Peptides against a protein of PDB entry 7BBL. Designs and how they scored, part 15

Target 1, 86 residues: chain A of PDB entry 7BBL
Amino acid sequence: IAQESLESQEQRARAALRERYLRSLLAMVGHQVSFTLHEGVRVAAHFGATDLDVANFYVSQLQTPIGVQAEALLRCSDIISYTFKP

## One batch from the design tools (peptide)

Design b1_p18_1_s4 (made by RFdiffusion4, then SolubleMPNN; from b1_p18_1, 11 letters changed)
Fold by OpenDDE base, seed 4:
Structure b1_p18_1_s4 (fold): chain B 86 residues (1-86), chain A 18 residues (1-18)
Amino acid sequence: as target 1 above (86 residues)
Amino acid sequence: SFVERLEAAIAAERAVLA
């Protein structure tokens, strides 16, 4: 039987991860999300949208250790993980 | 809209996995 090439396997693996990520974003719409940032900093914000290619997070009512920011942009590189209640 | 773009992107990835 025919075997899938390594390149094809890698493509499918990337697609699977990407789909999982995108689905999480979809589930995130309209919800408050808790973001874990570097140095143990955790913030909460209402999810607005993202740039799908750059993965910038556009959020509102960002609760930080020093106060609330009405609107903010969180870069993917700043985010370690996120959690929310669908 | 953002949601529509998301759904389209998800569909595109599904096509790769099919």
Scores: peptide ipSAE 0.627, ipTM 0.933, DockQ to the pose 0.941
Fold by OpenDDE base, seed 1:
Structure b1_p18_1_s4 (fold): chain B 86 residues (1-86), chain A 18 residues (1-18)
Amino acid sequence: as target 1 above (86 residues)
Amino acid sequence: SFVERLEAAIAAERAVLA
């Protein structure tokens, strides 16, 4: 009895996680999102778009501890997690 | 558009899982 190769299993696992991520982005479109950043910093912003290759987040009305920024760019590497109301 | 690009990317991943 044969089973799927390790490489194929890993490919499917990565694809599943990637799809979940992309679907979350799709669900974020047009919504305000709360981002948890490093050092316990939390910000909220209206989601605009991302660069699918670089994974930059283009947002508007970014609420930070020091004020509101009309337009902003968040690096994916700065983001620990995010939540929003679909 | 961004949404169309997202949908295309999702479809590409789904194809891997099929």
Scores: peptide ipSAE 0.627, ipTM 0.933, DockQ to the pose 0.913
Fold by OpenDDE base, seed 5:
Structure b1_p18_1_s4 (fold): chain B 86 residues (1-86), chain A 18 residues (1-18)
Amino acid sequence: as target 1 above (86 residues)
Amino acid sequence: SFVERLEAAIAAERAVLA
């Protein structure tokens, strides 16, 4: 009875999560996304692109509590979660 | 393009899962 190694199982688990993440990015292209940031800050912006390795978010029309930024960069480390309507 | 890169990256992950 052949078994997949623990290392292989972990690799596939990581790949599965990353695939889901990437698919979410694909789904949000061109859409407005609501981002939950630290300290209870929530913003909305139109998703443009990301840096796939670092996961920097390049967005437009960023609506913040203190105003709107035409173009902005959100670092992955700044983002707790996000939601959007596909 | 970004979309093309995304699609390629997704395909790469699927290959790992296959």
Scores: peptide ipSAE 0.627, ipTM 0.933, DockQ to the pose 0.883
Fold by OpenDDE base, seed 3:
Structure b1_p18_1_s4 (fold): chain B 86 residues (1-86), chain A 18 residues (1-18)
Amino acid sequence: as target 1 above (86 residues)
Amino acid sequence: SFVERLEAAIAAERAVLA
C-alpha cells in the first residue's frame, strides 16, 4: 500500500505550525498582548500589525518597567513568547 | 490590508494541509 513520503509528512507538520502562528496573530488584532522578552523582561502592549515575513510587531501603549511608550517596534528576535485574552 | 494578507496566508497553509 502506498504511503505518504517523509518529506510530505514534514511539509504538513511545518504548515500546521505556521497556520497556528498566523491564526494567533489574527486573534490578537485589537487586543492587549503580554510579551516575554530576553533577560526575563515582561511588557504589555496593544497589538497593531506585523510584517509576516520579518515578524516585526508594531504596537502601541507599550508598558515597560520605567514607563509607557505611545508607539514601539518589537523585533521577533527580542520576543521569547506572548500571551493574550482573545 | 494587514487582515487581508493574514487571511490569504492562512488559506495558503490550509491548502498544503488538504
Scores: peptide ipSAE 0.625, ipTM 0.933, DockQ to the pose 0.837

Design b1_p18_2 (made by RFdiffusion4)
Fold by OpenDDE base, seed 5:
Structure b1_p18_2 (fold): chain B 86 residues (1-86), chain A 18 residues (1-18)
Amino acid sequence: as target 1 above (86 residues)
Amino acid sequence: MTQDEFIAAAEAEIAALE
C-alpha cells in the first residue's frame, strides 16, 4: 500500500500551520485588540498588517498608558497575552 | 509569545467570538 513520504507529511504540516496563522491574522483585521506587554504594560490597538515571516504587527490607534500613537509596530515576542474583548 | 502560542490564543479568542 502506497503511503505518503515523510517529506510530504512535513510539507503538509507546514502548510496547515501557515493556514492557521493566516486565518488568525485575518480574524484580527479591523478589530481592536487588547495586548498585555512586558512589565505589565497594557495597550489596545487596531490590527492593520503584518510581516508574516517575522511576525511584526503594524497597528493603528495604539492606546498606551501615556498616550495614543497613530501608527506603531509590535512584535509577537513583545506580547505576553491578548484578547479581542476589552 | 511564540507564533505557535499566538495561533493557539487566536483560536481560543475566535471560538469565544462565535
Scores: peptide ipSAE 0.198, ipTM 0.712, DockQ to the pose 0.049
Fold by OpenDDE base, seed 2:
Structure b1_p18_2 (fold): chain B 86 residues (1-86), chain A 18 residues (1-18)
Amino acid sequence: as target 1 above (86 residues)
Amino acid sequence: MTQDEFIAAAEAEIAALE
């Protein structure tokens, strides 16, 4: 049985990771998500869309300690953790 | 977080919703 090359295996691994990433983002669409940002700041927002290349999250109704921002951009690097639970 | 960390967290959250 011809074994798949290492390069081909790595390509499949990258493709699988990309698919999982896309599916995870798709699952967030339309949901309110609670984010923990740097310094323990907690916010909640509705996920709208993302720029997959730069991992930017376009959110709406961002609830912050000082009020609600209609539209906002969160970077993946700004996020410490998140949950779909309120 | 990194994308890998995001995926891991998302999968955990999704699994918890099921």
Scores: peptide ipSAE 0.194, ipTM 0.709, DockQ to the pose 0.050
Fold by OpenDDE base, seed 3:
Structure b1_p18_2 (fold): chain B 86 residues (1-86), chain A 18 residues (1-18)
Amino acid sequence: as target 1 above (86 residues)
Amino acid sequence: MTQDEFIAAAEAEIAALE
Protein backbone atom coordinates (compact mmCIF):
# COMPACT_ATOMS: atom_id res chain seq x y z
CA ILE B 1 0.00 0.00 0.00
CA ALA B 2 1.40 3.39 -0.98
CA GLN B 3 2.10 5.61 2.03
CA GLU B 4 2.00 9.38 2.02
CA SER B 5 5.42 10.94 2.64
CA LEU B 6 6.19 12.54 6.00
CA GLU B 7 6.65 15.87 4.24
CA SER B 8 3.18 15.63 2.70
CA GLN B 9 1.67 14.74 6.08
CA GLU B 10 3.33 17.78 7.66
CA GLN B 11 2.01 20.02 4.88
CA ARG B 12 -1.54 18.79 5.49
CA ALA B 13 -1.15 19.31 9.23
CA ARG B 14 -0.04 22.92 8.68
CA ALA B 15 -2.96 23.50 6.32
CA ALA B 16 -5.41 22.14 8.91
CA LEU B 17 -4.02 24.46 11.61
CA ARG B 18 -4.29 27.41 9.21
CA GLU B 19 -7.92 26.58 8.49
CA ARG B 20 -8.73 26.42 12.21
CA TYR B 21 -7.04 29.78 12.77
CA LEU B 22 -9.03 31.40 9.95
CA ARG B 23 -12.28 29.97 11.29
CA SER B 24 -11.50 31.33 14.76
CA LEU B 25 -10.93 34.84 13.40
CA LEU B 26 -14.05 34.75 11.24
CA ALA B 27 -16.07 33.89 14.35
CA MET B 28 -14.97 37.20 15.93
CA VAL B 29 -16.39 39.30 13.09
CA GLY B 30 -19.40 41.32 14.20
CA HIS B 31 -18.73 40.85 17.92
CA GLN B 32 -17.53 43.23 20.55
CA VAL B 33 -14.66 41.33 22.09
CA SER B 34 -13.48 41.93 25.64
CA PHE B 35 -9.74 41.48 26.11
CA THR B 36 -7.70 41.16 29.25
CA LEU B 37 -4.21 42.48 28.63
CA HIS B 38 -1.06 42.61 30.74
CA GLU B 39 -1.20 44.19 34.20
CA GLY B 40 -4.91 43.37 34.37
CA VAL B 41 -5.90 46.04 31.84
CA ARG B 42 -9.30 45.27 30.33
CA VAL B 43 -10.45 46.63 26.98
CA ALA B 44 -13.30 46.02 24.55
CA ALA B 45 -13.25 46.44 20.77
CA HIS B 46 -14.83 45.38 17.51
CA PHE B 47 -12.75 42.99 15.43
CA GLY B 48 -11.71 44.28 12.03
CA ALA B 49 -8.83 42.97 9.93
CA THR B 50 -5.87 40.79 10.78
CA ASP B 51 -2.47 39.81 9.51
CA LEU B 52 -2.74 36.06 9.94
CA ASP B 53 0.99 35.40 9.70
CA VAL B 54 2.06 37.75 12.51
CA ALA B 55 -1.22 37.65 14.47
CA ASN B 56 -1.83 41.40 14.36
CA PHE B 57 -5.44 42.43 14.99
CA TYR B 58 -6.79 45.69 13.65
CA VAL B 59 -9.72 46.69 15.84
CA SER B 60 -12.16 49.59 16.03
CA GLN B 61 -13.81 51.45 18.91
CA LEU B 62 -11.23 50.31 21.42
CA GLN B 63 -12.61 51.13 24.84
CA THR B 64 -9.81 51.56 27.37
CA PRO B 65 -9.75 52.73 31.00
CA ILE B 66 -8.67 56.19 29.80
CA GLY B 67 -10.97 56.60 26.80
CA VAL B 68 -12.03 55.32 23.39
CA GLN B 69 -9.62 54.94 20.48
CA ALA B 70 -11.24 54.83 17.04
CA GLU B 71 -8.71 52.40 15.59
CA ALA B 72 -5.97 50.35 17.20
CA LEU B 73 -3.61 47.44 16.75
CA LEU B 74 -3.57 44.51 19.16
CA ARG B 75 -1.21 41.56 19.02
CA CYS B 76 -1.92 37.99 20.04
CA SER B 77 1.03 38.30 22.41
CA ASP B 78 -0.64 41.26 24.15
CA ILE B 79 -3.68 39.17 25.08
CA ILE B 80 -3.93 37.22 28.32
CA SER B 81 -7.54 36.17 27.75
CA TYR B 82 -10.68 37.23 25.91
CA THR B 83 -14.41 36.62 25.70
CA PHE B 84 -17.17 37.28 23.17
CA LYS B 85 -19.52 38.01 26.06
CA PRO B 86 -20.01 41.64 27.14
CA MET A 1 -1.21 34.15 24.43
CA THR A 2 0.12 31.92 21.65
CA GLN A 3 -1.77 31.30 18.41
CA ASP A 4 -2.54 27.74 19.53
CA GLU A 5 -3.95 29.04 22.81
CA PHE A 6 -5.94 31.65 20.89
CA ILE A 7 -7.46 28.97 18.65
CA ALA A 8 -8.38 26.78 21.62
CA ALA A 9 -10.02 29.71 23.42
CA ALA A 10 -11.89 30.75 20.26
CA GLU A 11 -13.25 27.24 19.77
CA ALA A 12 -14.50 27.29 23.36
CA GLU A 13 -16.15 30.70 22.89
CA ILE A 14 -17.79 29.57 19.63
CA ALA A 15 -19.18 26.47 21.32
CA ALA A 16 -20.62 28.63 24.10
CA LEU A 17 -22.40 30.87 21.56
CA GLU A 18 -24.09 27.94 19.77
Scores: peptide ipSAE 0.196, ipTM 0.707, DockQ to the pose 0.048
Fold by OpenDDE base, seed 4:
Structure b1_p18_2 (fold): chain B 86 residues (1-86), chain A 18 residues (1-18)
Amino acid sequence: as target 1 above (86 residues)
Amino acid sequence: MTQDEFIAAAEAEIAALE
């Protein structure tokens, strides 16, 4: 039995991670997502799109403590936690 | 959170919705 090369193993690992990430993002489609950001700030928004490489989330109808913003950009690093339940 | 943490949290949220 031929042993798989390290390079092919790494390729499969990257592919699996990417698939899981995409599936996770697709699960957000059609939901209002509630985010907890730094300093305990809580917001809710509809998922629009993302840049996979930098994990930027483009959202719409961002409900903040002080009002609604039509469109916004959230970075993965800004998010403490989130839930699909309002 | 990191991307790995995001994936883990998403998988938990998805499981809770099923």
Scores: peptide ipSAE 0.194, ipTM 0.706, DockQ to the pose 0.048

Design b1_p18_2_s1 (made by RFdiffusion4, then SolubleMPNN; from b1_p18_2, 6 letters changed)
Fold by OpenDDE base, seed 1:
Structure b1_p18_2_s1 (fold): chain B 86 residues (1-86), chain A 18 residues (1-18)
Amino acid sequence: as target 1 above (86 residues)
Amino acid sequence: MSTEEFVARAEAEIAALR
């Protein structure tokens, strides 16, 4: 039986993970997302878009302890985790 | 970028991964 090369297997694995990530982002479009940031800070915002390379999050109606920002940019490096209800 | 632009780019990349 012909076996796929290690490089090919790794390539498919990376591709699968990337696709899963992108599909998860697509699923968030138009939904309110809860973001956990550093120091236990939690914010909620409507997901709009991301930079696929830099992974900035473009969001709207960002709810913070100080108020609501109509439009905001969240840096992926500042995000610990996020959840949303489909 | 706009949501529409993001969706288009993400879907294009997914297609290219296959």
Scores: peptide ipSAE 0.702, ipTM 0.951, DockQ to the pose 0.878
Fold by OpenDDE base, seed 2:
Structure b1_p18_2_s1 (fold): chain B 86 residues (1-86), chain A 18 residues (1-18)
Amino acid sequence: as target 1 above (86 residues)
Amino acid sequence: MSTEEFVARAEAEIAALR
């Protein structure tokens, strides 16, 4: 019986994780996402897109404590965590 | 980048991973 190599198994595992990540991003399309930023700042915005490599978030209707920004870019380095309802 | 472009790119990458 042919057996899959360890290297092949690791490759499949990496591929599975990447696919899971991409599908999670796709699930956010059309939804409002709540972001937690530094110093406990929380904002909400409609998810538009991300850079697949850098994971910058292109969002709209960004609700901040001081107002609403129609279009905004959130750098992944600025984001501590985020949640949304799928 | 538009949402449409993002969706297309993400789906293309998922397909390429298979």
Scores: peptide ipSAE 0.701, ipTM 0.951, DockQ to the pose 0.891
Fold by OpenDDE base, seed 4:
Structure b1_p18_2_s1 (fold): chain B 86 residues (1-86), chain A 18 residues (1-18)
Amino acid sequence: as target 1 above (86 residues)
Amino acid sequence: MSTEEFVARAEAEIAALR
């Protein structure tokens, strides 16, 4: 009985996780996303794009506690979590 | 980056993972 190597199994697992991540990003297209940032700050913005390697979030109509920014960049390091309605 | 560019890149990578 042929058995897949551990390395091959890990490769498939990584691929599956990456695909899942990318599909989740694609699902955000055209939706408003709620972002939780540091110090309890929550903002909402329309998802535009991400750079797939750096994980910057390019968003529009960013609603902050003090106003709206037409366009904004949210760095992954600034984001604790996010949610959206598919 | 535009949304269109992002979508194209993401879809291309998904395809490449298969």
Scores: peptide ipSAE 0.702, ipTM 0.951, DockQ to the pose 0.907
Fold by OpenDDE base, seed 3:
Structure b1_p18_2_s1 (fold): chain B 86 residues (1-86), chain A 18 residues (1-18)
Amino acid sequence: as target 1 above (86 residues)
Amino acid sequence: MSTEEFVARAEAEIAALR
């Protein structure tokens, strides 16, 4: 009886993880997201879009301790983690 | 990019993964 190769199993696993990531991004559309940045800085912003490959976040109403920016770009290198409520 | 373009791109990629 033929068995699935290890390589085929790894391909399915990678595809599943990628889909999970993309669906999580889609779930953020229209929601406020809380971002944890370096040096303990925490900000909140409304999710607009991401370029999927570089993972730049295009956001609006970026709320910082010093004020609110109408439009902003958060690069992946700036972000430690993020969370949101669906 | 716009939110509209992002949604279209993400959904297209999900479909292509199947």
Scores: peptide ipSAE 0.701, ipTM 0.951, DockQ to the pose 0.877

Design b1_p18_2_s2 (made by RFdiffusion4, then SolubleMPNN; from b1_p18_2, 7 letters changed)
Fold by OpenDDE base, seed 5:
Structure b1_p18_2_s2 (fold): chain B 86 residues (1-86), chain A 18 residues (1-18)
Amino acid sequence: as target 1 above (86 residues)
Amino acid sequence: MSLEEFVARAEAEIARLR
């Protein structure tokens, strides 16, 4: 039985994961997302868009411990985890 | 980028990955 090369299998696996990620981002559109940041800081914001390469999140109505910001930019490097309800 | 542009780019990349 002809088998796909290991490299090709890995490429397909990466592609599948990337697609899943992108679909997850699309599912966030228009929804509030809860982000866990460093030092246990938790914020919530409405997801707008992200740069697919740089991985910056453009969000609105960012609820932080010090107040609400109408428009904000969150860096992926600042985010430990996130949750949302599609 | 705008929301519209983001959606378009994401959908285009998904299509490319298929």
Scores: peptide ipSAE 0.601, ipTM 0.934, DockQ to the pose 0.851
Fold by OpenDDE base, seed 2:
Structure b1_p18_2_s2 (fold): chain B 86 residues (1-86), chain A 18 residues (1-18)
Amino acid sequence: as target 1 above (86 residues)
Amino acid sequence: MSLEEFVARAEAEIARLR
C-alpha cells in the first residue's frame, strides 16, 4: 500500500488548520467575542466579519477599559487570543 | 465587505480546502 508523502501530509495539515480557523470565524458571526490584546488588555465586541486575507476584524459594540465604540476595526496582529460562546 | 459576502467567501474557501 502506497504511503502519502511528507509534503502531501503537510499540505493536508495546513488545509485542516485553515478550515478550522474559517469555521471558527463563521461560528463567531453575530456573537460577542472576548479578545485578549497586548499588555493584558481585554476587550469584548460583537463579531461582524473579516477580510480573509488581511485578517481585519470588523466588530460592533466594542467594550474597552475607557468606553464603548459602536463600530471598530481590530487587526489580527493586535490579538493574542479570544474566546466566545457559539 | 458585507456580512453576507464574508459568509459566502468563507464557505467557498472551506469547500475548496476539502
Scores: peptide ipSAE 0.599, ipTM 0.934, DockQ to the pose 0.795
Fold by OpenDDE base, seed 3:
Structure b1_p18_2_s2 (fold): chain B 86 residues (1-86), chain A 18 residues (1-18)
Amino acid sequence: as target 1 above (86 residues)
Amino acid sequence: MSLEEFVARAEAEIARLR
């Protein structure tokens, strides 16, 4: 019986995860998003757009523990997870 | 990039992955 290689299975899994990520980005445009950062820090901001190549997040009205920033840039490497209401 | 470019790029990549 012909069997799909492990490499092929992993490639399909990676493609599915990438598509899921991209769809989530499109869904959050213009919405407030809650971000969990390192060391338990949580912030909220309105999502504008992202650079898909570098994975920079362009946001507005960033609410932090020490105040609000009108405009901000978040790096993907600083983000552990995010949630939002589409 | 602009919002328009972002949306176009994301949709194009999704289509490529299908």
Scores: peptide ipSAE 0.599, ipTM 0.934, DockQ to the pose 0.771
Fold by OpenDDE base, seed 1:
Structure b1_p18_2_s2 (fold): chain B 86 residues (1-86), chain A 18 residues (1-18)
Amino acid sequence: as target 1 above (86 residues)
Amino acid sequence: MSLEEFVARAEAEIARLR
């Protein structure tokens, strides 16, 4: 039985991870996400969209310590982690 | 990018990955 090449296995693995990630993003749409930023800053916002190269998060109702911003853009490089309930 | 565009692109890429 012919064995799948290592390269092919890696390709399938990458594809699977990418699909799971994209589905995760879709699951976030319209839901509030909690973001942990640098210096321990935590904010919450409703997820709108991302660019698929994951440079930016487009969000609404961004809750900050000083108020709520209706629309906002979070750079992925500024995000340490995030959580949400699907 | 609009939400609609995002969803469409994401779904299209998912389809291509299969």
Scores: peptide ipSAE 0.595, ipTM 0.933, DockQ to the pose 0.855

Design b1_p18_2_s3 (made by RFdiffusion4, then SolubleMPNN; from b1_p18_2, 9 letters changed)
Fold by OpenDDE base, seed 2:
Structure b1_p18_2_s3 (fold): chain B 86 residues (1-86), chain A 18 residues (1-18)
Amino acid sequence: as target 1 above (86 residues)
Amino acid sequence: MSLEEFVARAQEEIARLR
């Protein structure tokens, strides 16, 4: 009986998580997304695209505490979490 | 990248992960 190695199991787990992430990105395209940033700052924006490796988020209609930006770039390092309605 | 390019690349990577 062949048994999958621990390393192979970890690889499959990473692949599953990556797929889930990518599907989430696809699901939010064109939708408004709420981003939680550092120090309790929350913003909302319409998701456009992202660099899959660097994870820069290209967004539109970014609503910040001080106003709205028509076009903006959010860096992954600035984002704690996000929520959206597909 | 464009939206079209992003969608294509994401779909291609998902397919490759299967």
Scores: peptide ipSAE 0.592, ipTM 0.933, DockQ to the pose 0.783
Fold by OpenDDE base, seed 5:
Structure b1_p18_2_s3 (fold): chain B 86 residues (1-86), chain A 18 residues (1-18)
Amino acid sequence: as target 1 above (86 residues)
Amino acid sequence: MSLEEFVARAQEEIARLR
């Protein structure tokens, strides 16, 4: 019986993760999202869009420990995790 | 990137992943 190669299995795994990520982003549209950043910092913002290639989040009404920003850009590299209510 | 462009690009990529 022919077996799928390890490489193709890894490709499928990466594709599945990427699809789940993209679907989560689409589900964020029009919702407030809670982001966990480095050093345990947590912020909340309304999701606008992401730059799928450059890895940026465009958000509005960003609530931070030190104040609120009407509009903001969050780098994906600064985000550890996020949660939201679909 | 606009919201509309983002949605379109995300949907296109999902389609390519299948």
Scores: peptide ipSAE 0.595, ipTM 0.933, DockQ to the pose 0.813
Fold by OpenDDE base, seed 1:
Structure b1_p18_2_s3 (fold): chain B 86 residues (1-86), chain A 18 residues (1-18)
Amino acid sequence: as target 1 above (86 residues)
Amino acid sequence: MSLEEFVARAQEEIARLR
């Protein structure tokens, strides 16, 4: 069996990470998600959908320290991490 | 994008990645 090239290994690794990410998104559908944003800001919101290419998060009932937004958009670049209960 | 469209697209991409 021919040895796999470095490029092929990297491609497989990227594919695996992408699949894992997509499965996590599917798992959070309809659930409340806790987002950690920059500068120590933490918010919670119900997951609606994402733009898979840009990774914009369309959420509802966004809880912030100063109130609740019925509908909101979170950019992937704003998000450091997220947690949820499947 | 609707939820329905999102789910469909995500599933399609997962299938393609396999």
Scores: peptide ipSAE 0.591, ipTM 0.933, DockQ to the pose 0.792
Fold by OpenDDE base, seed 3:
Structure b1_p18_2_s3 (fold): chain B 86 residues (1-86), chain A 18 residues (1-18)
Amino acid sequence: as target 1 above (86 residues)
Amino acid sequence: MSLEEFVARAQEEIARLR
């Protein structure tokens, strides 16, 4: 009985995670998303689009601790997690 | 990137991952 190699298993796992991420991005289009940033900062914004290569989030009506920004750019490197209702 | 381009590229990559 042939057993799948460790490398093959890891490749499949990475592919599954990437697909889950992409599907989550598609699901949040047009919805308000809550983002958790560094130092426990939380913001909410309406999702516009992302650049898959640069990993930037283009959002609107960004609610921050110090006010609301009509349009904003969030860097993925600053985002720890996000939640939304699809 | 526009929303339309983003959606198209995301869908294409998902298809390639399968």
Scores: peptide ipSAE 0.594, ipTM 0.934, DockQ to the pose 0.796

Design b1_p18_2_s4 (made by RFdiffusion4, then SolubleMPNN; from b1_p18_2, 7 letters changed)
Fold by OpenDDE base, seed 2:
Structure b1_p18_2_s4 (fold): chain B 86 residues (1-86), chain A 18 residues (1-18)
Amino acid sequence: as target 1 above (86 residues)
Amino acid sequence: MSLEEFVARARAEIAALR
């Protein structure tokens, strides 16, 4: 019986994860996203776009503990987790 | 990039993964 190689299975798994990620980003469009950052900082912002190569998040109405920024850039490396309602 | 460009690129990559 022909069987797919382990490497091929891993490649499909990576592709599936990437697709899931991209679809989640598309689902964020036009929605407020809650981000958990380092040092327990939590912010909320409206998702605009993402640089798919660098994974920068372009957001608006960023609510921080000390105020609101009309426009902001969040680096993926600064983000621990996020939640949103599609 | 613009929102339109982002959406287009994301959709294109999803299509390419299939």
Scores: peptide ipSAE 0.579, ipTM 0.931, DockQ to the pose 0.827
Fold by OpenDDE base, seed 3:
Structure b1_p18_2_s4 (fold): chain B 86 residues (1-86), chain A 18 residues (1-18)
Amino acid sequence: as target 1 above (86 residues)
Amino acid sequence: MSLEEFVARARAEIAALR
């Protein structure tokens, strides 16, 4: 009986996670996204685009505790998680 | 990058993962 190696199973799992991530990015285009940042900070912004290699998020109408920024850039390293309504 | 380039790049990578 042919058995798939552990490494092959891990490769498929990584590929599935990467695809899920990319599909989420496509789904959020033009929508408001809620971002959870470090130190309990939460912001909301309309998603524009991202760099897939260095996941910088280009956003508009960024709502922060101190006001609204028309245009902004969020670095991947600053983001813990995000949610949105597709 | 532009929105157009982003969408094209994301779709291409998804296709390549299959």
Scores: peptide ipSAE 0.577, ipTM 0.930, DockQ to the pose 0.797
Fold by OpenDDE base, seed 4:
Structure b1_p18_2_s4 (fold): chain B 86 residues (1-86), chain A 18 residues (1-18)
Amino acid sequence: as target 1 above (86 residues)
Amino acid sequence: MSLEEFVARARAEIAALR
């Protein structure tokens, strides 16, 4: 029985993760998302869209420790994790 | 990027991953 190479298995795994990520983004559209940032900072915002190439998150009603921003941009590199309720 | 553009691109990429 032919077996997939390790490289092929890794490619499939990466594809699966990417699909899961994209589906998650679609699922969070119009919902409030909680973002965990560096240094223990946690913010909540309504997801608007993301730049799939640059991985910028365009959000609204961003709740931060210092107040609420009507519109904001979150860089993916600043985000440790996020949670949302679909 | 507009929401519509985002949704379209995300869906297209998901389809391409199949």
Scores: peptide ipSAE 0.580, ipTM 0.931, DockQ to the pose 0.811
Fold by OpenDDE base, seed 1:
Structure b1_p18_2_s4 (fold): chain B 86 residues (1-86), chain A 18 residues (1-18)
Amino acid sequence: as target 1 above (86 residues)
Amino acid sequence: MSLEEFVARARAEIAALR
């Protein structure tokens, strides 16, 4: 039995994570999402869409400490984590 | 990209990962 290479195992792991991510995005559609950003900043917004390649999050009703923005864009690089109720 | 396009792309990629 040919042993699966480490590289192949890593590829499968990455694929699994990618699928999980995509499914989470689909589950966000039409829901409010809580985003954890850098420096402990947490915001909440309604998910609109995302660019799958760039992973820009297009959101509405972004709640920040300063106020509410009707429309906003969150870069994936600015996001540490997110939670939501599907 | 519209929401519809986003959903379609996401579903397509998920399918391709299998």
Scores: peptide ipSAE 0.579, ipTM 0.930, DockQ to the pose 0.743

## One batch from the design tools (peptide)

Design b1_p19_1 (made by RFdiffusion4)
Fold by OpenDDE base, seed 1:
Structure b1_p19_1 (fold): chain B 86 residues (1-86), chain A 19 residues (1-19)
Amino acid sequence: as target 1 above (86 residues)
Amino acid sequence: SAAEEQLEAELRTLFDERK
C-alpha cells in the first residue's frame, strides 16, 4: 500500500491536536480550570472565553497566591498547560 | 487522571509551538 508522506502525517497530527484543543475550550465552559504558568505557578479560574486571534483566555474568579481577581486575562504565551474536570 | 495528563501534554505541545 502507498505510504503517507511524513509531511502529511505531521499535518494530520497537528490538526488532531488543534481539534482536541478546541474541544477542551468548549468543554471547560462553566468549570474551574487549573492553569500552569511559568516557574511552576498554578492558578485556578472559571473559563469565560478565548480570543482566537490573540490567543487570550478571559477568565473569572482567578485565584492567585495574593488574592482573587473577579475578571482577568491570561495570555496563551504565559500558559504552559491547563486541566479541568468535565 | 491519565486522560487529563494526556490532554495537558498535548496542550503543552501546542503552546510551545505558538511560542
Scores: peptide ipSAE 0.025, ipTM 0.542, DockQ to the pose 0.049
Fold by OpenDDE base, seed 4:
Structure b1_p19_1 (fold): chain B 86 residues (1-86), chain A 19 residues (1-19)
Amino acid sequence: as target 1 above (86 residues)
Amino acid sequence: SAAEEQLEAELRTLFDERK
């Protein structure tokens, strides 16, 4: 059997990550999510919705180091990573 | 948890590729 190219393997891996990402979005609905932002800043917020094209996160009850924002928008470019507990 | 850490790592990778 022919060996799959490294590029094809990477493509499949990225596709799998995208699927897991989408599944995570479904799973985080109604849950508090912890976001890691630039400069080591960490915030927590309840997930509301996201724009799949630009990966903007619309959240509520955003807990920041300086206080709580009732509603907020977190841009993908500002987010390093995020975690949540189903 | 280990599962959360693994998910975070995968999501970080995805975000890095988008930037």
Scores: peptide ipSAE 0.025, ipTM 0.545, DockQ to the pose 0.049
Fold by OpenDDE base, seed 5:
Formats: structure tokens, sequence, C-alpha cells
Structure b1_p19_1 (fold): chain B 86 residues (1-86), chain A 19 residues (1-19)
């Protein structure tokens, strides 16, 4: 019998994950997310969108230590952790 | 919300895979 290779299985797994991500993405739109950045900096912002590869978070009303930024881009590489308000 | 938790879980997984 024909059997799918490990790499193919992993590819399907990643595709399934992406599908779940895309299906859930709308649920976060407009909701506030808390981000912990480097040097212990904490910010909160309303989610707007992300790249399809989740490279960046496009947010609004970003609350930073020095004020609120109406529109902002947070790179995932700059994020130590993040939390959602259930 | 449950939906937000689901998205968080998915995003966390994606972040880990990127590392």
Amino acid sequence: as target 1 above (86 residues)
Amino acid sequence: SAAEEQLEAELRTLFDERK
C-alpha cells in the first residue's frame, strides 16, 4: 500500500494548523491583546491583522509606556510573549 | 473567550515553529 512520507504528513499538519489559525483569526479582530516585549516592556493593543505567515501583528490603540499609538506594527520577533483576555 | 484561546494556541504553535 502507498504510505504518505513523514515530510508529507508534516506538511498536512502545518496546513491544518494554518486553516485553524485563519478560521480563528476573525475572533481576535478588534480585541485587546497584551504583549510582553524585550526588556520587560509591556504593551496592550487591539488586534487588527497579521501577515499570513504570522510575521507581524498590525494593531491599533497601542498602549506603550510613553503613550498611545493609534496604529502600530509589532514584529513577532520582538515579542517575548502575549496573552488574550478570555 | 474560547475563540480567542484557540487562536492564541494556534499562534503560539506557529511562533514556536518559526524558532
Scores: peptide ipSAE 0.025, ipTM 0.555, DockQ to the pose 0.053; fails the geometry check
Fold by OpenDDE base, seed 3:
Structure b1_p19_1 (fold): chain B 86 residues (1-86), chain A 19 residues (1-19)
Amino acid sequence: as target 1 above (86 residues)
Amino acid sequence: SAAEEQLEAELRTLFDERK
């Protein structure tokens, strides 16, 4: 019997990841999110919005090791991972 | 949370692909 190719399996896996990403964005609206950045830096901020094309995160009340920023922009390339509680 | 850990791992993979 026919077996699905490795490439096809990987495509489905990537599509599933993208769907979970989009669902997480909807779930975190208005909530505080913990971001893990490079060099082990962790910050917390209230989620505002994202730019889907550039994958920028627009946040407020960003808590950093050196102080709080009322508003900030986090680039996707600077983010390793994030977690939040719905 | 096991669910959060799994999601974090998947999202990390997604971000790595974009870099």
Scores: peptide ipSAE 0.024, ipTM 0.535, DockQ to the pose 0.050

